# Peptides against a protein of PDB entry 8HF1, part 34

Target 1, 320 residues: chain A of PDB entry 8HF1
Amino acid sequence: NVMLYATKPTEVMVSFPHQEQVLTVTRLISAEIEKFYVSLDLMNIGVQPIRRSKSLQCLRDPSKKSFVKQLFNDFLYQMKEYGIYAASIAIISLIVEFDIKRRQAETLSVKLMHRTALTLCEKIRHLLVQKLQDMTYDDDDDNVNTEEVIMNFSTPKVQRFLMSLKVSFADKDPKDICCLVFVERRYTCKCIYGLLLNYIQSTPELRNVLTPQFMVGRNNISPDFESVLERKWQKSAIQQFRDGNANLMICSSVLEEGIDVQACNHVFILDPVKTFNMYVQSKGRARTTEAKFVLFTADKEREKTIQQIYQYRKAHNDIA

## One batch from the design tools (peptide; made by RFdiffusion4, then SolubleMPNN)

Design b1_p11_3_s1 (from b1_p11_3, 5 letters changed)
Fold by OpenDDE base, seed 4:
Structure b1_p11_3_s1 (fold): chain B 320 residues (1-320), chain A 11 residues (1-11)
Amino acid sequence: as target 1 above (320 residues)
Amino acid sequence: ETVEYEELPEV
């Protein structure tokens, strides 16, 4: 009986300073979204025709206003947690989503609601791009995708994450890398993917080393809103990661749904570990002998984070 | 710029 001592991954914590400085642009964007919510609450969208598809979403949001607010709240969260650069990528996803919904609108009132949301997203995009251009001499949108701009307009958490990638993977063989990045929210996967594409492209030491992909959880609430394109993308992304054509996978909750992902040598937890299941599932993917499990914590939350991890370790050892 | 890694002790 070779007890394969399941080599526990090395658990590492990276601390980052708490960002107290709220930029004027983030306050302006938040105020514009709040004004939009007031206007949205005053909109009469009328009785929507009950589509025969008993989607749980039509039952939960008969006005489709709650879903619009959810998308903007997710955007505000991404802007706060990841920074202005990540927000400039996140807003494009909202623009695409609201444009699709505007075209699919069955009523003029719903079409107008999504048009107003889209107009706000374009205003927010302009405010974000203008702020990124404050570091550039040229008004060219391509000049905002430099390592310097990405780092300067990212939160301390994202800065430490990007630095950790550079230190861990600079000039390594792509074949020796199998990296997972866990995030809490579905929309964060795509946002961090876009940020990583631009960062890797702007960082010579990583350009031919890291090939990122992203995988979002299935939209169990409305499988009809998962575009055939999103489902094809998920299958392709998983296959590329299995085949070694991608060596970094950004994921949210997907490992809970029984998707078989290979053993990884690096697991990054970019967002706080909120559940024991998330801890066990994510740590359980770091299976190589030299595997690293990397956590990020604010300095102010360091002690609380350590205590929470020790509680999860104890609970895991009591079950094993 | 250096990233400080704190190894979480085995308890």
Scores: peptide ipSAE 0.366, ipTM 0.867, DockQ to the pose 0.840
Fold by OpenDDE base, seed 2:
Structure b1_p11_3_s1 (fold): chain B 320 residues (1-320), chain A 11 residues (1-11)
Amino acid sequence: as target 1 above (320 residues)
Amino acid sequence: ETVEYEELPEV
């Protein structure tokens, strides 16, 4: 019922060229991960002790290897979809996760598995950072976190997103900004958050304008696996956004889970809208006067995206 | 560089 009286946001599409950045470094990293998967499949991690956690999900041996592969597959996705700069941030999240799991390992074999994964992440990080440094002509400034480096090593989608932020928010009052950025994957929230921190810090027009935060969807894994720290972080992030201490929130499907966030004046959909629910819920957050709902599409997918949005609009009107 | 915004027409 609240949707009936909401001002409809202006729906805007931003097209970007479909350029596959075929970097040699990306191919090398992919090949190193594939070699690692072969080695991982050969690792005998032995029978894991069944901890009677109240959640009946006995983490069977396959689940630990599968989780390692999931993290690297998510990393490969970040590298492909957002570029090697975003990948340099995403790899840090893997390093942290594998170090935690290495320390929490109940067996030497599991500890060694996570150590091997960590060593690969350190190698990948080095390859990425080295490639980012290849464009810094100044031997003395190891600072790969410039606007130029971020832009040059981001995908066209991310470039257009960052440019859209700059154009939309340059020199604005931080209080007048309530921005949501929707992404598909939980790990993308952290990656794009780290990218935005560096971009905002490198962009004078945005430094005192945008304060980003991120929220990560619940682990589909039992609430028992969500660290008390992660839950505390999510609550703090949402509160900062409510209090206006953060004015840009990166989120995944978390809003579908009933997280109450304020009405926003900008909603960016960085990843393709795959579901009607995602369309309705994300659009339903752009509720202020002159609110913008911004979609990103590859030029080759423009027509398909338009048709999909029209189908969602029709379906929404049939329910309203 | 300018970002081109295409307004999606109301249908």
Scores: peptide ipSAE 0.360, ipTM 0.867, DockQ to the pose 0.835
Fold by OpenDDE base, seed 5:
Structure b1_p11_3_s1 (fold): chain B 320 residues (1-320), chain A 11 residues (1-11)
Amino acid sequence: as target 1 above (320 residues)
Amino acid sequence: ETVEYEELPEV
């Protein structure tokens, strides 16, 4: 049983201050989304014919309004958990999604709904970019991608994560790095990937050291919504990581689906470990000599996190 | 800023 000879990874906890950075811009954005929800609820999009799409999701929202709200709620979560800089990347994904849905709209009412959502996303993007530019003397959109701007507009969790990457990997040989970054939510993978691309590009010590990729779990609930492009991207991303052309992989619950990846020397858990399965599977990827398993926790949740990890360790030892 | 790492002891 190859598991018996696996060196246990060093489990490390990084604490971060639980500061709700109450920025005026985040309050404004939240209020604009709330106003939009009121308007969205008043929109008459007509009775969509219940297409007998075998997907359980098509049965729940004939109006597609709940899906629009879900994407904005997911964005609000990104802004809260990762900060304004991450939100500026996350909003682009909403823009792309709503533009696709606007083009695919079968009715004028649905087309208008997605157009209104898109207009709000563009307004949010402008508010975010403007706030990032407040620290830059240059009106150039490229100047907002500095290490300083990324750090200052990231949450303490993301700041500690980026600092941990810099300390761990500065000036190292790319071949000696095999890193996984686990996040809870599918859309976070792409957001953190975009953030890391910009951070690595702005950080000389990480340029040509870290090559990130992201992988998103299969949407088992609706394989019909997985674009052929997303499936191709996932296959390419995992192959690049296997071939060593990428040395950092951002993933969500993807490893629960039996995706085989090589042994890693670093595993970062950016979001709280919510399940025993997530703990075992993510920790089970840190299999090299001197492998590190790094957890991020808010200071206020430190004791609870420690207790939860000890419970998971005990449960794992009882099964092994 | 420094990153403080707390090693979680084996229990």
Scores: peptide ipSAE 0.353, ipTM 0.861, DockQ to the pose 0.819
Fold by OpenDDE base, seed 1:
Structure b1_p11_3_s1 (fold): chain B 320 residues (1-320), chain A 11 residues (1-11)
Amino acid sequence: as target 1 above (320 residues)
Amino acid sequence: ETVEYEELPEV
């Protein structure tokens, strides 16, 4: 019964302006992905034998087209919610996944599908990197990872999150920091991790203060799809965070069930809290006496967010 | 730019 005796953290809300990214590059990328979906639907890949894994997720399209579309839809969501800088990191994950799937393809048609998806990802990467370079006078790839470029090509939500980290942790002792960052989706953990590595490296006040890790929820439904490498990495990341070798952990909401992580002094909720369970479990990790629970909301959604949190507080007090 | 923190009042 871990819920009952948690010291109530200070709940803080950070508002950010709702800005729709009106970038020509984002519209171009979206249009290229939509054209690709039309071409993908026309591809004859044949029905692959459904390996009867007991997981209900085995209703994956026998052509594997649905998985390809899911990855690009997740990328489009990442670009919209976190910005084109985060998207430039996200696209690398897609490139790696499609290259692996291309090599593991059992048929020439599936191999060609993954090759076409990979070629589109490489085009998208080039468009994103070119746009990041438009702010850098120098053609050197290293110049796109500056604090200025990261901030200017991030959404207002991500800007406020990064500023909040800088204000909260500048010049602090790394040992006094135990921070969780909750995100909704599995892929967001990797993107925000990569963004934070670059931001921390570009920010002198954080470079020796924050050591980030990420953790992707185990797909409990199919441990067989987690590479032995991913499982080893997850165990290592948790252990580093337990040992204090990492002091900031990025988690997806799927981690709620069964990660024994120590009590934290900061919990950031980067994405909207959609469920009472997510609210209670994430807040229940902020257990120190001075713990902060930080929510991010768009200004237009501020009142709705406050009302939702009050409903969750009431429901929590009625159970406690 | 300053980050404004709004403490959510206790209900």
Scores: peptide ipSAE 0.363, ipTM 0.870, DockQ to the pose 0.814

Design b1_p11_3_s2 (from b1_p11_3, 4 letters changed)
Fold by OpenDDE base, seed 3:
Structure b1_p11_3_s2 (fold): chain B 320 residues (1-320), chain A 11 residues (1-11)
Amino acid sequence: as target 1 above (320 residues)
Amino acid sequence: MTVEYEEIPEV
């Protein structure tokens, strides 16, 4: 019995300075969202009809107000964790969602609620774009999608991630790259995807080298709430990554759901590893020769991160 | 700025 020693990936850590972007614009946006929550709580939207799922379980549709608050809370999280540039992309997704919900509203009160949310999103978008433009000294080049603007308005974590991509993949053959990027939240996948598209387009050494795609995990609440369009898009994204038409895949808990992707040579963990299962499953995708498993940690959390990885290694060896 | 990769030691 030749135990094929599965080549363990090299586990590496990238430290970043813990700097909260304490920008005036971030405080203004947070205060506007808080004022909106007070107004939202005062809105009478009436009794909402209970949607029956096909499975006869009367899942109460989450309160339409709770859904609005969830989207803004996820936006505030992305702005804090990834920075103002990422927030400028994230807000567009909220605009699209609230416009859809406004058009689909069965009652005037619900239509007005989504209209008010949409108006706030447009105000937030304007504040973010204006702040991105404040660094362009030249009145003629309104291009907020430069490498410089992306880097300056990203958190230290995102800056180190983008630099790690540039160092790892500059001038490489696209065929030699199979990269996974893990994030904690579903909405972060799309936000980081949009950021990477703009960064790759602005970075000559990564143009025609990296072709990003994203995958969103199945919504744990019901497969019936995933639009047929979203499921088709996920299937297409997986197929593009399998066919080598995409060589970088951004995903959340997708691997926990048993989505089979090829063995990768790079696995980036952009957010903290919170569970043993996430550690084993994400690391288990770095299976090529010389595969790298890259963690990002704040300098203050470095020792705690190392100790957590040792605990996960021990627990993995006790099961193997 | 350079990115420093620190290998997490095998214990």
Scores: peptide ipSAE 0.470, ipTM 0.912, DockQ to the pose 0.805
Fold by OpenDDE base, seed 2:
Structure b1_p11_3_s2 (fold): chain B 320 residues (1-320), chain A 11 residues (1-11)
Amino acid sequence: as target 1 above (320 residues)
Amino acid sequence: MTVEYEEIPEV
């Protein structure tokens, strides 16, 4: 009932050129990860002791290797979808995760597995940082966090997103901004958050205008694996956004889980809208007067995106 | 670089 009187957001599309960044460094990194997977499959980590946690999910031996592969697959996705700069941030999240798991490992074999993964992450980080530095002509300023470096090493999608933020929010009052950014994957929230922090800090027109925060979806794995720290951080992030201490929130599917977020004036969908529920829920957050619902599409997929939105509009009208 | 916002037409 409340949705009937909400001002419909303006649905806007931003097209970007479909450019595959065929960089030698991305091929090298992918090949190193593939070699690591072969080595990982050959590792005997032995039968892990079944901790009887109250949740029936016995972490079987395959789950630890599978989780390592999942993290690297998510990294490869981020590198492809968001670019090398985003990948340089994403790899730090893997380093932190593997270091935690290395320290928490119950067996020497599992410690060694996570150490090997960590060593690969450090190698990848060096390859990425070196490539970011190759465009800084100034040997003396190790600061790869410039607007230029961020833009040049981001995918066309991310470039258009960052430019959209600059155009939409340059020199605005922070109080007048309530922005949501939807991404598909949990780890993308952290990656795009780190990218935005550096971009905002490097962009004078956005300094003190945008204060980003992020929310990561629940682990599909038992709530027992959500650290008390992660849950505390989620609550703090939501509260900061409610209190106006943050005015840009990066979300995955978390809003589908019933997190009450205020009415927003901008909703950016950085990744393709894959479900009707995602469309309705994300669009339903753009509820202020003159609210914008912004989609990003490759030029080649423009027509397909429009047709998909028309299908979702039709389906929404048939339910309303 | 300019960002063009294209409104998705109402059908």
Scores: peptide ipSAE 0.477, ipTM 0.914, DockQ to the pose 0.805
Fold by OpenDDE base, seed 4:
Structure b1_p11_3_s2 (fold): chain B 320 residues (1-320), chain A 11 residues (1-11)
Amino acid sequence: as target 1 above (320 residues)
Amino acid sequence: MTVEYEEIPEV
């Protein structure tokens, strides 16, 4: 009996300075969203016919207003936690979603609501892109997708994450890399994916090394065209990661849904580990002999993070 | 900028 000592992954922490980027643009965007919420609350969208379709979505958002607010709140979270560069990618996802919902609107009032949300997203996109262009000294280089712009307009957490990828994977053989990146929110998967595509393309040492994919949780709430596309995307992304055509997977709560992901040599936890289950599930994917489990923490929260990991280790050892 | 990896001590 070779007890394969399941080599516990090396648990490492990367500290980052707690810097609130107090940009005037972020305050302006927040104020525009708050003003929009006041206008949204005043909108009469009428009584939607309760179509007897037991879609959990009609039960969760009878007014369709709460979903609009959720998307903008998720955007505000991404702007705060990942920075204005990530926000410039996140806003495009909102534009796409509100344009789909506008086209699918059964009533003129709902169509107008989604049109107003879309108009706000275009204004926000313009404000973000204009701020990213403030670093381009040459008026002629509209390319906001440089390593410098990405780094400067990312939060210290994201800066440390990108640097950790560069240090860990520069000039390595892509076949030797199997990396997971865990994020808390579904929409963050796509946002960080877009950021990583641009960062990898702008970083010569990573361009032919890292091939990212993303996987969001299953939206079982509405079997609409969007949910079919998402299911196709998830299947394709998982298959590419299994086949080695992608070597970095960005995921949220995917492991809870019984999606089998292969054993990885690196697991990055980009957002705080809030639950014991998330700790065990994510750490349990780092199964190679030299596997790393990487946490990101603000310097002010370092001690609290360490104590939380000790509690999770203790709880895991008491069950094992 | 450098990235420092701090190993979380075993207790």
Scores: peptide ipSAE 0.474, ipTM 0.914, DockQ to the pose 0.802
Fold by OpenDDE base, seed 5:
Structure b1_p11_3_s2 (fold): chain B 320 residues (1-320), chain A 11 residues (1-11)
Amino acid sequence: as target 1 above (320 residues)
Amino acid sequence: MTVEYEEIPEV
């Protein structure tokens, strides 16, 4: 019995200042979304056929007003938690989603609803890109993807995360890197992936060092709504990470569903650890020699975070 | 900007 002494990862905390970015553009975008919600509530989309299928699935009908509001609320969360640059990437996912739903609309009223949502997303995209361009002398959309623009328009949390990647992995052999990045929300995986692609491409020391992928959990609620493309992407992304063709994987709570990934040397928790299961599962991936388990916390929440980790350590030791 | 890594001590 070789007791695989699971090398206990070094648990590290990175503090960031709790600064709300008070940008006029964020207030304008929020106000435009609120105006849209008032308009959306007044839209007559007709009686949606109550598909008699019993359970919790009825709340997430993609043709319903509630789903449109959910996507915009998810976007507002991205803008708040990750910043304007991340929001410029997140809005593209909404544009794609509303265009698909507009094409799939069974009624003219539902088609119009998704068209109106899409028009708002294009307006938001323009406002975000224009704000990113305010720091660039060139009107070229490609010039907004510089390290400087990404850093300046990211929240302190994201700034500290990007700097942690640069300090940890600059000029390293890509084979020596096996990194997981945990985020709370499914849609954050794709947003942070897009941000990392642009950041790595703009950062010479990380070019050809970091190859990111993202994994989004199975939508256990409706496998039928996962596009064949998304399923293929997820399978490919996992395989690339297993084969070492990708060395950084962004994931949500997906690893709870028994996705077997190799032992990692770095595990970053970008969002607060809210559950004991998330702590154990994410920490349990940091199993290499000198593995690091890195937490990001606001300065105001530092003590609360430390106490929560101590409680989780105690609970883990009581089960082991 | 510097990134400071604070090790969470064992209790």
Scores: peptide ipSAE 0.475, ipTM 0.914, DockQ to the pose 0.787

Design b1_p11_3_s3 (from b1_p11_3, 4 letters changed)
Fold by OpenDDE base, seed 4:
Structure b1_p11_3_s3 (fold): chain B 320 residues (1-320), chain A 11 residues (1-11)
Amino acid sequence: as target 1 above (320 residues)
Amino acid sequence: MEVEYEELPEV
């Protein structure tokens, strides 16, 4: 009986202040999206042909309007949870997606709907970039990607996360680092990836230390929206992380299904742990003797977070 | 800005 002393990772909680200050720009953006939803509900796009893809019972929204609303709701979530700097990256992903959808539109009405969504995204991008430039004397878009701008326009959660990376990995050997960052949502992976690329490039102590990648789970809801490019990217990102060419992987919860990722020495949970499975699976990746499992919590939610983690620990010990 | 780390005690 080799009792594999499953070396339990050191569980660390990082508290952050609740940000009560809503920026005027975030209110303006939210109001523009709400106004767009009213306009979208009034749009007659006609009856869309129900292409029954044989396999998955997910009734495609026959109006495609719910998908447009889902993307903007996901953007609003990212802006709230990660800040306006992260939102400036997130909006580019919406622009790309709506431009593809506009080009692929089978009807003039659907083409117009995606064009209107795209026009709103460009307006939002301008409002965000203009606000990031308030700290810069120069109108140059490259000047908004500084450590100072990233930190100032990130939520306290993201600020503490970035500082935790800097403290944990400054001037370390890249080969000694195997880091996972778990996020709740698919689109957050790409947003936080873009933020980390800019932060690492702006932080001398991290430039040659951290090489980030992101992995988005398979879109089982709409396999037709997984571009051949996204599938190739996922395979390449996993392979780079396996080969040690990337040492930080950003993951959504979908790593649950059968992707063998290496034993990691750091696991960051950037979003709240909502399920026992997420806790066990993410913690189960921190397998080295000195592994750290880092949670982020708002000060107001600290006690509730601690109680939830103790319940998950108890439940895990009762099954093990 | 300092990062306060709270080690969650083993229960």
Scores: peptide ipSAE 0.353, ipTM 0.860, DockQ to the pose 0.805
Fold by OpenDDE base, seed 1:
Structure b1_p11_3_s3 (fold): chain B 320 residues (1-320), chain A 11 residues (1-11)
Amino acid sequence: as target 1 above (320 residues)
Amino acid sequence: MEVEYEELPEV
């Protein structure tokens, strides 16, 4: 029972123009991933011995090909939804994951599959970094992490989100800030975290004001796939946020299952609210007297978003 | 670029 007797947060909607990123580089990357899927389907990886891991995921793909495709599909989604700059951070997570899987490969065929995926990720990283450098006069890697580059290579949604953070938190006391950012996907948490670190570092008014952390939802289905490092990171990140050492937490919707996070004064919903439970639970974290609940919507989806929020408000009032 | 904030009216 989330006792919903807290002061209703001010609900704010931020509209953004629906721009499809018509960049040659995004089309090239998508085409390279599709070519890779064709090659991946032709790879004979053999039947892996089903180690009796209770994880339903090991039952779905004995070849681990679907997991490789899932990671690239999540990358393609992040590139589309958040932009090229976010994609340049997202691809590093894939590189790390495929390198770990390559080292842990039980067979030469699986090792080769992960090596091929890794080679594609390095090619994609190079294409993304090269495109970010097209706006910089200097070839130095540090020069791609400017406020200008981040803003220009982010989607309108991310641009409006970053501006909303700047306007909301510029020159404020860090102690007065307790902010949640909700995203739909697990990998988006890490991507937006990396983007925010670089944005805060490039934005003087947010330096020493915002200290971000991220929390990846526990896949309760397989605690064995969470590295001991990821579990330690999650526990540390939550503790830092409770202790006030971090004042902005990026979360996936998986917070539904019992992570006790403190009451916040700001809640940002970066991705569309797809369920009533997500609406109630995320809004239910904005519990301070002056709490703000901020939604982001494309202009084309504005009316539909408003109608959906009113339906959720009605359903919530009928239950409360 | 300005951020337009629309307060969602109470129903």
Scores: peptide ipSAE 0.364, ipTM 0.864, DockQ to the pose 0.803
Fold by OpenDDE base, seed 5:
Structure b1_p11_3_s3 (fold): chain B 320 residues (1-320), chain A 11 residues (1-11)
Amino acid sequence: as target 1 above (320 residues)
Amino acid sequence: MEVEYEELPEV
């Protein structure tokens, strides 16, 4: 049991103010998505032939409407939890997905549904980019990727996370860094990866210091829907992190799937720790000398978070 | 903006 001899990481909590950024743009986007859901419910997609594949795929809505709603709900979550800058990156992933689904559509009705979803995503992208540009005097899309724009259009949680990275890793040797960033949702991995690429590129002290990668957990529910490209990317990302060519890895529940990664000196938990297994597995990766395990919590949830961590510590000590 | 770090004591 390799956990018995691990130096206990220093557990650090970073509090952030629970301020709902009430931006008019976020309300407009939410209203456009809700309007789209009403339209989507009225779309006649026809009875899709239930493909007799004996796999759990038969439980997906044959209309594929539920999957479209799931992607927009995941986008709305990312916009709320990480801010409008992260949302501007997240929407690109929806655009790519809906364009693929549009091309793969077996019927004109399904093709039209994905086209309508894609048109909404392009409208949302424009609204987000326009709002990011309101702080920039230049209409150049590259000018929205500044440290200032990223910070101002990120949630307090993401601001504290980015500052924690800057303070922890500014001007360090990239070889001395082995960092994990845990997020709850699969789609958040790619969103935070894109945000970090832009932040690192805009922050001189982190340029050539941090090389991020991301892992997306295997969709055990549907291995057939993982593109060959996603599987290749996942293998490449893991290998780059093992070889030290990447020193920051963003992951979700991927470590529950038995992905072995090296001992890390930093573990950031960007989203709330919801399970004992997630706590033990993520903390168990912070195994180097002076390893840090950093939790992010809203001020309103601080006491509840502390109590939950103490319960997990107690439960872990009772098993050890 | 400063990052306040709170070390969680061992209990």
Scores: peptide ipSAE 0.335, ipTM 0.851, DockQ to the pose 0.800
Fold by OpenDDE base, seed 2:
Structure b1_p11_3_s3 (fold): chain B 320 residues (1-320), chain A 11 residues (1-11)
Amino acid sequence: as target 1 above (320 residues)
Amino acid sequence: MEVEYEELPEV
C-alpha cells in the first residue's frame, strides 16, 4: 500500500541522432572475429574428461566454444551500441576472462583455444587503442582517457548520456545524489562502469561528485559457475551504494530479481525499454520528490518509443 | 553541445 503515495517521477526523453560509426577499424575487428569463428569451428577440443556432475556431461564441449563466441558477440554489440571507447574497455574484460579460462584449462586443446582467443583480444585492443591515439595531436600524451577522446569515440547515445550526467550533477553535493543506470546486458555494466570512471576522472565538475559502482547480473549459467568472488563483489557493490560510498549504480535486470536498493533521485535507462516489467521496476526506483526517469531514444525511434511508453503507462494504470 | 530534454506528458 505504500506505492499509492509515491510521487510519480518526471519522465524525460533524450533524443540522439542515429549515427552509425562506420569506421574502418570496426569493420576490421568484425572481420577478424569472423575469421576467428571459422578457425574456432575447425578446432578439435577433444572429449573433455567427465567429472562426475551427471547434468553437465554431454553439454560441456559445445558450451566452451559457444561461450567464447558469446563473449565476442557481446563485445561486438558493445562496440556497435556504445562506441570504440567503450569497446576498448570491454576488450579488457574479455582478456581477463580468457586468461582465467586459459589458466583453468584441464586440457592442452582447451588451453590453446583460450590462448588463441586471448591473442585475438590483444590484437583488437591494440587496434582500438591505436585508433583512440590517432586523435591525440600531442605525441607525448599517451592518455586516451580524456573527456574529448571519450566523447568523440562514443556513440551519440553515450554522448547524450554523459552530457546528461554532467548537466544533472555538475557541482552538486554527492550526498544528494542517488542515481541508477539501467542497461540490458551484464557485460555492459562493466563496460559503462569503466567508461564512467574515466569520464568522471577527466571531468572536473564530476570528480568529487559521482562515485560509480556496478552490479553484474547473475550468470544465466548455473549458480555453480558464479565464482565466490563475483558474489562477494556484488554484495560489496550494493553495500557501498547503501552506505552512500557510491551514489551511481550501473545495473542490469538484477534489480528485477528482488535486490533491494534505496529510493533514487535519478533513473537513467540507457538501453531501450523492452518489457513492461523493466519499465515498472526501473521507474519504481525513482521514488524521491522530484525524481527523474530518463529514457534515451534515437530520433528515428522517437515516435515508437513514445507510443510504447504510453502503452506501458496505460497497462500500469489498469493494474493499479 | 546541448542535451535536449523532452518531458513526456502525463497521459
Scores: peptide ipSAE 0.365, ipTM 0.865, DockQ to the pose 0.810

